# Peptides against a protein of PDB entry 6O8C, part 21

Target 1, 262 residues: chain A of PDB entry 6O8C
Amino acid sequence: VGLRYEKISLPKIHPRYDLDGDASMAKAVTGVVCYACRTASTLLLYQELMRKGVRWLVELVKDDYNETVHKKTEVVITLDFCIRNIEKTVKVYEKLMKVNLEAAELGEISDIHTKLLRLSSSQGTIESSLQDISSRLSPGGLLADTWAHQEGTHPRDRNVEKLQVLLNCITEIYYQFKKDKAERRLAYNEEQIHKFDKQKLYYHATKAMSHFSEECVRKYEAFKDKSEEWMRKMLHLRKQLLSLTNQCFDIEEEVSKYQDYT

## One batch from the design tools (peptide; made by RFdiffusion4, then SolubleMPNN)

Design b1_p10_1_s1 (from b1_p10_1, 5 letters changed)
Fold by OpenDDE base, seed 4:
Structure b1_p10_1_s1 (fold): chain B 262 residues (1-262), chain A 10 residues (1-10)
Amino acid sequence: as target 1 above (262 residues)
Amino acid sequence: DLEEFLEKLE
């Protein structure tokens, strides 16, 4: 999961004045920094896409939660209704027993009543679980998506633009070095400028690569790790919701077995 | 890859 990128490094910069070597070096540096710019852009886009996905998943899970709550409520109503009906039946049979009617049916109904009460008690556990899930999904909860807005790189950081500026400077020097190479030999003043530009190139390149590594790559990796962890937890939560829903269905099915006695 | 980027600069 995540974007694959190649680990890039700057070529060795030789201190020796060499027009051919310097042009070649400058070309390589330009390529590396260009790659860094593009990679940074791609990493940013990936993160933005993931943030959209996170928001989508949050809404999906909230919908699942609401559906589960609704189902739970439905089952509670049905169960309570069944319990009340059974209780009425029990009372009727108790009265009839006082008039010397058969007691065999009362025992069965009483057992059903006991079973229904047990099912009712399980609803409390489901409710508690739902409350826990709700708390986790709430603002400030453990599964809040606030991290997605904090971790990683953002367009507002303007990392790509910053790198592009440095790339432009480097590219300019590269083109000059290409011209210098074509001259084969430079006058003293031009040679000094070349040497100075070589130092500038080094400075810009180092700055670019440091920025890329520390701000773009590192933050991306942190975002990726956090997103994977969060997503795993969210998926687990969805499974929990599904389990709770299934428990509700199981209870409903069990209750349906006793409806004929009501 | 990096080589492709370098080639595009030529």
Scores: peptide ipSAE 0.027, ipTM 0.748, DockQ to the pose 0.034
Fold by OpenDDE base, seed 3:
Structure b1_p10_1_s1 (fold): chain B 262 residues (1-262), chain A 10 residues (1-10)
Amino acid sequence: as target 1 above (262 residues)
Amino acid sequence: DLEEFLEKLE
């Protein structure tokens, strides 16, 4: 399940020059952007952890697949051996029938042979299923983990760092606005600088929030959705593999019943 | 919590 975070928005920035109001506004903006930075970092971390999990799960499923293939191979060998032995027996009885022996025993052996052949035919279905699974797990397959490398945010994107730079600029202005507030009244030149800085603060803040929303949150949500979908499919695949394995065991058990006739 | 965080920013 995905990481939960609080939705944040910038406070309203009033155009009017007000030292007290501007300081308060700047404080709020600083807080919001700071939260965005932290959230972005957390979202990134989550994705990185999920990527590790994805890789782990892929390996696990590959192991399951290999185990299933191995079991299938074992059963095929056993089944083929049993079939060959039964066929030899059938041939012997057929020869004996030519010498006026009763057909009852031949009938029984023939029935066993027929049953074994049916079991053998089911192996083809299992093989096809395994091939399908293999194709899905292969590079470019439907269950490939390529999405994990493509979707979401990555450390190389430097989103947190970019946001931090903007936060630093905003914080600097906030501290200046605190000083301005403490002065209670500014000279004309200082007032003009204050107004200009207020515009800069707005610029940085909007840039930060846009970046956060578009490059961090949006991509994270996409990653989360893809991961959930992929995980469900992978878990289903594991169940399929287990089912195939169980089918192999069932066949093996059935074959064992006829080994006394060989 | 954002509100708590903002309160600490003084």
Scores: peptide ipSAE 0.026, ipTM 0.730, DockQ to the pose 0.036
Fold by OpenDDE base, seed 5:
Order: sequence, then structure tokens, then C-alpha cells
Structure b1_p10_1_s1 (fold): chain B 262 residues (1-262), chain A 10 residues (1-10)
Amino acid sequence: as target 1 above (262 residues)
Amino acid sequence: DLEEFLEKLE
């Protein structure tokens, strides 16, 4: 999961004055920094899309939660109704037993009552689980999405634009070095300018790569790691909700077996 | 597709 990018490094810059070598080096540097710019842009886009995905997933899970709560409530009502009816039946049979000694029937009804009470107890566990899930989804909870706004890079950081400025400076020097190469030999003054430009190129290149590594790649990796962890937890939570829903259906089905006695 | 992407994480 996540975007793959190639590890890039600047070529070695030789201190020796060499028009051919310097032009080649400058070309390579331009390529590397250009790649950094494009990569930074791609990484930013990915993060923005992921943030959108995070918001979408949060809403989806909230909907799932609400549906589960609704189903649970329905089952509780049905179960409670059934329990009350069985309890009434038990009372009737207890009275009849005093007259006709109908012990066998009372025993059966009593067993049903016991089973229903057990099911009711399980509802308490489901409720507790739902409350836990709700707390995790709540603001400040363990599954809060605040990290998505904090981690990573953002358009407001202007990282791509900053890199582009440096790239422009580097590219300009590269084109000059290409011209210098074509001249084969430079006058003394032009040679000195070339040497100074080489130093400037190094400065811009190192600045660009440092910025790329520290402000783009590092933050992206942190975002990626956090997003993967968070998404895994959210998916697990969704599975838990599904499990709880299924438990509600199971209880409802079990209760339906005893409705004929009510 | 974002949904497909999320599904692949499972």
C-alpha cells in the first residue's frame, strides 16, 4: 500500500574544471531534482486523496454503527416483549398446577424463560460493545481522524513550488553549461563565472534534495504509516459491527422459536 | 477506485 518512489541521489560533483564533465553533471542534477519535484507533487496528491478516503470511510462506518444500533434496539424490544409474555404464562401455569398438577408443561415454559433471560443477558454484552465502538469513533477517541489533518504534507506547505524554484535555478545553470561546452574553451572571466555557477548549482541542488527528503518524503512516510494503521483499525471495527449485527439476527431467530408460546 | 483500494487492505 502506498506510492512507490525510487531513491534518488545527486551525482558526484568533481571540483576540477571540466566543461564536458560539468555539463553532464549539471544535466544529471537537473534530472534528479526534476524527479524530486514530480515525486513531491505525486506524494502530495496521494495524501490528499487519502484524506478524502478517510473522511469517506468514517462516514461509512458511522452509518454501519447506526444500522447496528437500530437492529439491536429492535431485537431488545422483541425480546423484552417475549419475556413478559412468558412470565405471564408461567404465572398462569403456576396457578393451574395448584389445581391440576400440570408440572410437565410448567417445566417446559420455565426452561424457555431461562433461555430468554440468557439471551437478554447477551444483549447487555452487545450494548457494551456498541458503547465501546461509539467511544472509539467519538472526537478524541482512538479512531479519530485528526491525524489525517496533521500528518504528512499539505498544499499550503508549498513544497512543490519551493522545489520548482530551485529546479529553475539549476536548469538555468545547466543550459549555460551546455553552451559553455559548445564553446570548448572559455576566456578567463567566463571560466571564473562557470566555476561560481558550479558552486551555485551545488548549493541549489543540495538544498532541493534536503528539502525533498526532510519535508516531503519523511512526512509522507509518516502519513503513510499512520494511515495504514488507522485504516486497519477501522476495517476491524467494521467487522466487529458486522459481527454484532449477526448476533442480533441470531437472537431474533432464537426468540422467534418461542413466540408460539406467548 | 478508493473503495477497491480499501477492500484490498482487508
Scores: peptide ipSAE 0.008, ipTM 0.602, DockQ to the pose 0.011
Fold by OpenDDE base, seed 2:
Structure b1_p10_1_s1 (fold): chain B 262 residues (1-262), chain A 10 residues (1-10)
Amino acid sequence: as target 1 above (262 residues)
Amino acid sequence: DLEEFLEKLE
């Protein structure tokens, strides 16, 4: 996902002095650089919106994590309580077996105890997974959002403003070339000025397009790629949290079946 | 000469 933009290039600039051609060329250049300005602005806006989205998603996932941790803690408490109660029951029955109790009942309770211990052991895996997720979400972790502040273009770069300044210079020359065209013929001095302005127009245009490509488009693409990668990882992490939560619920449900023995 | 310069830019 990302903004699509058209690949634009500057028109060919002919070296020959031609008032009509130069006016047309200047118009085309103005159009191209204008498009670059608008595109740069759009790309910047997209990135700013994405940064907001990233921050939002981080908070959402942190909330999910906290909920999962809470649920896990609840299940651990419940499970430990159940295990302790079953252990007490086992001890009582073992004492009674010395006085001729049926072995079948003790066997059943012992089996339950074994199952509960297995469930308890699985909590270690859940805990380790949660710790891993926590580390990934922590500052400096693999899922940190620091890249969002580093990658791409930012308002502080003032790229759009810089391009706009160049566009203004180009536009001024374009308007002059329109006037020159209307004159049909220029005096020697004005002709020389026209030629120099044509050179200036070229420099401004090339500077604008280079800035656009290198500082706007390239950085945007890097941001886009990084954001997509990060987003995939975050979504996967969220699925992992959901899975862990479900595991906790499953354990809780299983434990509830044995509450009659506690 | 500006024309020469512009020609080199092509």
Scores: peptide ipSAE 0.017, ipTM 0.550, DockQ to the pose 0.185

Design b1_p10_1_s2 (from b1_p10_1, 5 letters changed)
Fold by OpenDDE base, seed 4:
Structure b1_p10_1_s2 (fold): chain B 262 residues (1-262), chain A 10 residues (1-10)
Amino acid sequence: as target 1 above (262 residues)
Amino acid sequence: DYEEFLEKLE
């Protein structure tokens, strides 16, 4: 879940020359753009933290994978050893059967051998599953974290700084409009300057809000969506690894029951 | 847009 923010819009700018109204409008615009700056900063911070979290989670899952692989390997070695020993025993009993010894013991050992072979076959399935997981985690795989580096906003984009520059320009005009308001009436030349500044204010504000929406919010939303999807998949993968680990433990336990016969 | 705004100021 991403950060919540309020959708903001610029106040209506009236074309009419009104010192009181223009000062109020400029104040409101300053507030809106200030909010945009702060929000952009917060969104950026969130993404940076999330990127760290993504990297951490990748390493965690890789560790889980390696542990599972290790356990699987251990079980395979143990199982293979047990199978070889049982096979030797089977051969001995088969020779004994040729001299009319009881078949009961051979039957039991043969059954154990069959069970062990089934367990060995299941190891192949586990191996296949691990390979699939490995492929998904590998570079270019479905669970690669490349998106985290590509999507969203980055400090290098300097979006906050760009917005701050525009905010500074807007704030300057706002302060001038406060002064103009205090004068109550402006001379013709000052009035014309005021009108031009009002145009500049509009330009800066529009540019700021467009930048905020297109370069900050939109990209953030894309990042958020991808992060949620990726996170869901990663959590599912961890569950799969846990399942595979448990299967290995189950096999090990079964093998241990038959070690006394070898 | 800005152009529209300018037109209104004239």
Scores: peptide ipSAE 0.015, ipTM 0.550, DockQ to the pose 0.704
Fold by OpenDDE base, seed 2:
Structure b1_p10_1_s2 (fold): chain B 262 residues (1-262), chain A 10 residues (1-10)
Amino acid sequence: as target 1 above (262 residues)
Amino acid sequence: DYEEFLEKLE
């Protein structure tokens, strides 16, 4: 999961004045920093898309939760109704038993009543589980999506733009070095300018790569790790909700078996 | 590292 990128490093910059070597070096540096810019942009895009996905998933899980709660409520109503009807029947048969009528049937109805009460008790466990899930999804809960807004890189950080500025400076120097190379030999003043530009190139390149590593890659990796962990937990939560829903259906089915007695 | 680089260029 996540975008794959290659670990890049700057080529060695030799301090020796060499027009051919400097042009070649500058070309390589330009390439590396260009890659960093593109990668930073891609990493940013990925994170933004993931944030959208996170929001979508949260809403989906909330819908699942609400559906489960609704189903649970429906089952509770049905079960309670059935219990009340059975209790009425039990009372009738108890009265009949006092006059020595229908003794065998009373036992059966009483057993059904006991079973229904057990089913009713299980609703408490389901309710507790739903409450736990709700708490986890609530603001400040363990599955809150606040991390998605905090972790990683954001468009407001302007990382890509900052890198692009540095790349532009580097590219300009590269083109000058290409021209210098074509001259084969520079006058003293031009040579000094070339040397200064080489220093600037080094400075810009180092700054770019440091920024890329520290502000783009590192933060992206943190975001990625957090997103993977969060996603796993969310998927597990969905499975829990499904399990609870199935339990409700099971109870409903069981209750339906006794409706003929009411 | 940058300072060292500059020293070598001089």
Scores: peptide ipSAE 0.017, ipTM 0.554, DockQ to the pose 0.736
Fold by OpenDDE base, seed 1:
Structure b1_p10_1_s2 (fold): chain B 262 residues (1-262), chain A 10 residues (1-10)
Amino acid sequence: as target 1 above (262 residues)
Amino acid sequence: DYEEFLEKLE
């Protein structure tokens, strides 16, 4: 979900010298470029907030990872302890079997031992998965947040300031055109100045809108798309961590069933 | 010059 903005365009500039029309046109141009400035500022703010959110999410996922690793470690300790105890029991029963005692019980204990070893093997898979996740989260990994610092617009680009300068130039011409309109008729020299200012207005406006579209909007959209993709991947990663945690709990629960035999 | 400029805008 990104910031919604309206597509804006410059009004048509009429070639005819018309003091009323030119003042109205200049007013409209000023409005459009003013909107562009405000929008650029808002888009920048959004991206900065998103960058903070990205950093926050990275830390959150790292915490989830650490919790999962902790749980895995706990289960490994418990499982290893249980395996050692069962192995001791197996040895005892093997000695008893030599005197033809407790043969049936030995079979059951051996089956438990086999099951525990299978569970231990599954821990290896969990470990491998955790290592993969760690690699993805590491610097230079597939889920690194480096893109957040590269994509989009940044305060250092000074896009808003650049647009503001152009807006100031446009606004000055607009105010002059407003004065010209009030005069109703200009002398020849003033008329020529008015015509030249109209050209300047066009150039400033065109430059502003091009800058807005190419350096603000386009880059924002790229940032937005990248952020959405990255966030989906991060959320999926969190689900994977949760799944691994649940697997650890399942193993722990199963091991607890055999603790009565140890 | 101004008229030529404006013609290009059409």
Scores: peptide ipSAE 0.013, ipTM 0.552, DockQ to the pose 0.187
Fold by OpenDDE base, seed 3:
Structure b1_p10_1_s2 (fold): chain B 262 residues (1-262), chain A 10 residues (1-10)
Amino acid sequence: as target 1 above (262 residues)
Amino acid sequence: DYEEFLEKLE
């Protein structure tokens, strides 16, 4: 799971003045930093897409929650209605029993009443579970998606642009080194400039790779890990909601068996 | 190491 990328490193930079070697080195450095730029862009895109996915999943789970709540409410109404009807029946039979009639039937109805009350008690548990789920999904809850906005890299960080600037500087030096190589020999002043540019190249390259590693890759990995953890929890929550829904259906089915007595 | 690089640079 997650975007795969190749681990890259800068080539060794030799301090010795060598027009051929320096041109080759500069080319390699340019390639590495170019890869870093592209990779940073790809990692950013991935995270942005994941953020969209996170938002989508949150909405989906909220819908599931609402449906479950609705079903629970429906069952509660049905169950309460059934209980009320049975209670009325019980009262009637109790009156009849006072005159020494219908004792056996009262026992059966009373048993049904007891069973219905047990079902009613289970609704309290379902309600508590739903409340817990709601709290977890609420802002500040354990399943809040605030992390998605905080973790990782963002377009506003301008990481790709920063790397691109450094790449441009490096590329410019590379092209100069290519020209220097073509000259085969430089005058003293030009040689000194070449040496200074080599220092600059090193500076830019190390800065780029440091930025890439610390501000792009590391943050991406943190985002990835957090997203995976959050995703697992969300999927589990969906299963819980489904379970609660099924419990409601089971209760409804059981209640329907007693409707003939009401 | 940048400093080391600079020291070795001709």
Scores: peptide ipSAE 0.015, ipTM 0.560, DockQ to the pose 0.865

Design b1_p10_1_s3 (from b1_p10_1, 4 letters changed)
Fold by OpenDDE base, seed 3:
Structure b1_p10_1_s3 (fold): chain B 262 residues (1-262), chain A 10 residues (1-10)
Amino acid sequence: as target 1 above (262 residues)
Amino acid sequence: DFEEFLEKLE
């Protein structure tokens, strides 16, 4: 589940010159952009943490894979050894049968041999599955984590800093408007400056909110969606690995039943 | 809360 944040918007900016209204408006704008800055920072932090988590999970799954491969190899060796021993026994009994000896025992051993060969054939399927998993985990594979480095926002984008600069400009104007309000009436020249500053405020605020929405929020949402999708796939893969491991154990257990015949 | 945040901006 992704980070929750409140969707905010800029207050309406009235064109009319009003010292009280302009101060109040500027205060509200400052608040909104300030919230955007903080939110952007939080969203960035979340993504960075998720990237760490992604890397961690990749390593974990790689470990699972290696363990599965190791177990598979062990079972193959054991199974092959058992098969070889049974085959030797079969050959001996076949020779004896040529002289009319021990027909019933040969049948039993032959059945065991057939079962072992069947188990051996299943190893090919396991191997194929492991290869598929390996390919998916490899660079460029379907479960590669390259998206984590590409999607979303990054510290290098300097989004928070850019927003902070705009916030500083806005805050400065707000404080001026607060002073203007305290004066109750401005001289003509000061009034004109106030009007220009109001335009600047609008410009900065709009720029900030556009940047926040397009470069922070939108990219974050894309990252979040991608991460959730990837995470589901990775967890499924882990489950597959576990299943393969269990299959190896099952084969090993089955082979152990025939060790008395070897 | 955003409203609470705005109230602190005086």
Scores: peptide ipSAE 0.021, ipTM 0.682, DockQ to the pose 0.035
Fold by OpenDDE base, seed 5:
Formats: structure tokens, C-alpha cells, sequence
Structure b1_p10_1_s3 (fold): chain B 262 residues (1-262), chain A 10 residues (1-10)
């Protein structure tokens, strides 16, 4: 999971005035910063897509939770209904027992009643589990998605745009250095300008790469790590919900065995 | 509560 990118570094800049060397260096710098821009854009896109995925997963888990709650409620109603019917039957048979009739049947019905009550008590465990899940999903809970809005890089940071501006400046100098190279020799004033531009190039390049590493790559990696952790926990939670749902189905199936007595 | 939160998300 995550985007792989190549670690890049700026070429060495020689202080010597060399039109050929400076043009070559400028070309290399342009390439490196261009790669940084593209990479930053890709990293941003990945994070934005992941944020959408996070929102989607939250909705999915919400639906799972609601379905589980609904199923639990259904089972509780069904179970309570069965219990009440069995209790009525027990009362009837108890009256009959007073005249020493239907003893075997009473025993069977009483056993069923006991089993149903046990099933009913298990609903408390399911309820507690659901409450735990709800607390984890609630705002401020352990599975809150607020991190997705805090971690990483965002379009509002304008990192790509900032890098692009620097790239434009660098590219401009590179093109000038190509022209300078073509001249083979510069007048004194033009030579001085070339030297100053070389310093500017270094400044822009260094600024770009620092920004890329500190504001783009580092934050992306933090986001990636956080997202992986969160995603794993969310998937586990979904499995827990499924387990609870299955428990409800199991109870419902067990209750259905006693329909002949209700 | 969580139920209220879920309702707001709908």
C-alpha cells in the first residue's frame, strides 16, 4: 500500500564559471525539481483519494452498524414474544399438574423456557459490544476520521503550485544558460549576470527540494502510516459487526426450533 | 450521542 517514489538529490554545483558546465548543471537541476513537482502532485492525489476512501468506509461501517442494530432489535422482539407465549403455556400446564396431569409435557416446556431466558440474557453481551463499537466510531473516538483532515498534505497548502513557481524560475535560468552556452563567450557584464543567475538557481533549487522533502514527502509518509493503521482497525471493526450479526442469526435460528410450542 | 451523530451523517 502506498506510492513508491525515487529518492532524488540535487547535483553538485561547481563555483567555477563554465558555460558548458553551468548549462548542463542547470539542465540536471531542472530535471530534479521537475520530478519533485510531479511527485508532489502524485502524492497529493493519492492522499485525496484516500480521504475519499476513508469517508466511504465510514459510511459503509455506519450502514453495517445500523443493520446489526436492526437485526438485534428484531431478534429481541421475536425472543420476547416467544418467551411470553411459553410462559403462558407453562402456567396452563402448572394448573394441570395440580391434578397430576401432563407432568412430562410440563418438564419439556419448562426446559424450553429456561433456554429462551438464557438466549435473552446473551443479548446483553451483544448490546455491550455494540455500545463499544459506537463509542469507537463516535466523534473523538478511537476510530474517528479527523486525522484524515489533519495529517498529510492538502490542496489548500498549495505545495505543488509553490514548487511549480520555483521550477519556472529554474527553467528560465536554464534556458538562459543554454543561450549563454551558444554564445561561447560572454562580455563582462553578461558574465556577471550569469554568475548571479547561477546563485539564484541554487537558491531556488535548494528551496524547492527542502520544501519537497519537508512539506510533501514527510507529511505524506505520516499520512500513509496513519491511514494504514486506521484502515486495519476499521476492517477489524467490520468483522466484529459481522460476528455480532451472525450471533443474532444464531439466536433467531434457535428460537425458531420452539415455534411449535408458541 | 452516536445515534445523533449517525443521523447527521445521513
Amino acid sequence: as target 1 above (262 residues)
Amino acid sequence: DFEEFLEKLE
Scores: peptide ipSAE 0.007, ipTM 0.419, DockQ to the pose 0.007
Fold by OpenDDE base, seed 4:
Structure b1_p10_1_s3 (fold): chain B 262 residues (1-262), chain A 10 residues (1-10)
Amino acid sequence: as target 1 above (262 residues)
Amino acid sequence: DFEEFLEKLE
């Protein structure tokens, strides 16, 4: 998963003065830097979209958490109610036992009571798990999305604009080199300007590619790696929430079986 | 394709 891009490099720049070669070289350089600009823009867009996705997923998981908490609370209430009813029944039968009545029924009800208490104890484990999840999702927690705002490239970095400026300079030189090529021969002064421009071209191109590599690609890759890791953890957490929810449903189902005895 | 892109470059 992630945006694929091709690794590109600048063509070799020969120091020799050659109008035809220089024009061809300049064209190639222009192409490479142009590709870098476009790629940088695409990488930026991808990251922005991913940030939106991250925010969306956080909200989704928070909703799942709240639903699980709600379900857990519902089950606790139901379970507690059932336990109270059974306890009342136990008390009544205990009184009857004093006169040696209903002994067999008391045993059955007592067993149900014990089972319900065990179910109640499991709610404590669910609660602790929910608390752990809440802690992880909280600001500063292990699953906080702060990395999404820190890692990668951002529009405010103006990387695309910076590259575009360099591209403009390179393109201008390229067009001049096309003209120079058409002249076939330059006067001494014009030749010197051409040579100087060739140096400028090299400088701009190198700067552009360095910036692209270090500030765009590298940061993008870091963002991508971090996002993948975070996403896996979030999905796992969501599965945990689902598991907890299912446990609540299972408990509710079991409790329903005992309601007939109340 | 980068090569295709270069071909389209004026």
Scores: peptide ipSAE 0.020, ipTM 0.682, DockQ to the pose 0.034
Fold by OpenDDE base, seed 1:
Structure b1_p10_1_s3 (fold): chain B 262 residues (1-262), chain A 10 residues (1-10)
Amino acid sequence: as target 1 above (262 residues)
Amino acid sequence: DFEEFLEKLE
């Protein structure tokens, strides 16, 4: 879930000299660029928080992986022990069979042995799956978090500061236009200055909004999209780990049923 | 939110 922001646009700037209109326009422009600055800051903060979240999730999944590996190891030890015991029992019964004793029991134990060997074979599949997961989580893997450091906007870009500088210039012109409005009429030289300042205002505003759109919003959207995709894959990976863990538990439970025969 | 910012400039 990404941050919701409103798409903002600059008001139309009329070329006509009008002290009241120019003051109102300048006020609106100041508001728009101010909103852009705040939005840029919020978008940056969100991305920084998400980067922390990504790092946290990576560590969490690594912990899940380690737990699964540990459980798998435990099951392998138990299973191997059970197989060895059953094999010993089979040998004993084979000796007894030579004297025509307990033929039915030998068949049952042999079936158990076959089942245990099948379970042991399934451990190889689990191991392969764990190796695949490990490779995906490893540096350079498909689920590496390198994108989080590359995509989006960063504090080092100083986008908020750049926008703030432009906002300051715009705000100064706005305050001057407010004063000009209060005078109701300007001398010729002051009128010319006002007209030039209006052009400067337009230049700064356009630059600010272009920077906001291209360097803040666009990059944020790219980061958001990549984050959502990566997050989905990571959640799926966690489900896979859980599935593998459950398989280990299932094997352990089945082995426990045969421990009474060993 | 944008309109609120404009109001604060008055």
Scores: peptide ipSAE 0.023, ipTM 0.709, DockQ to the pose 0.035; fails the geometry check

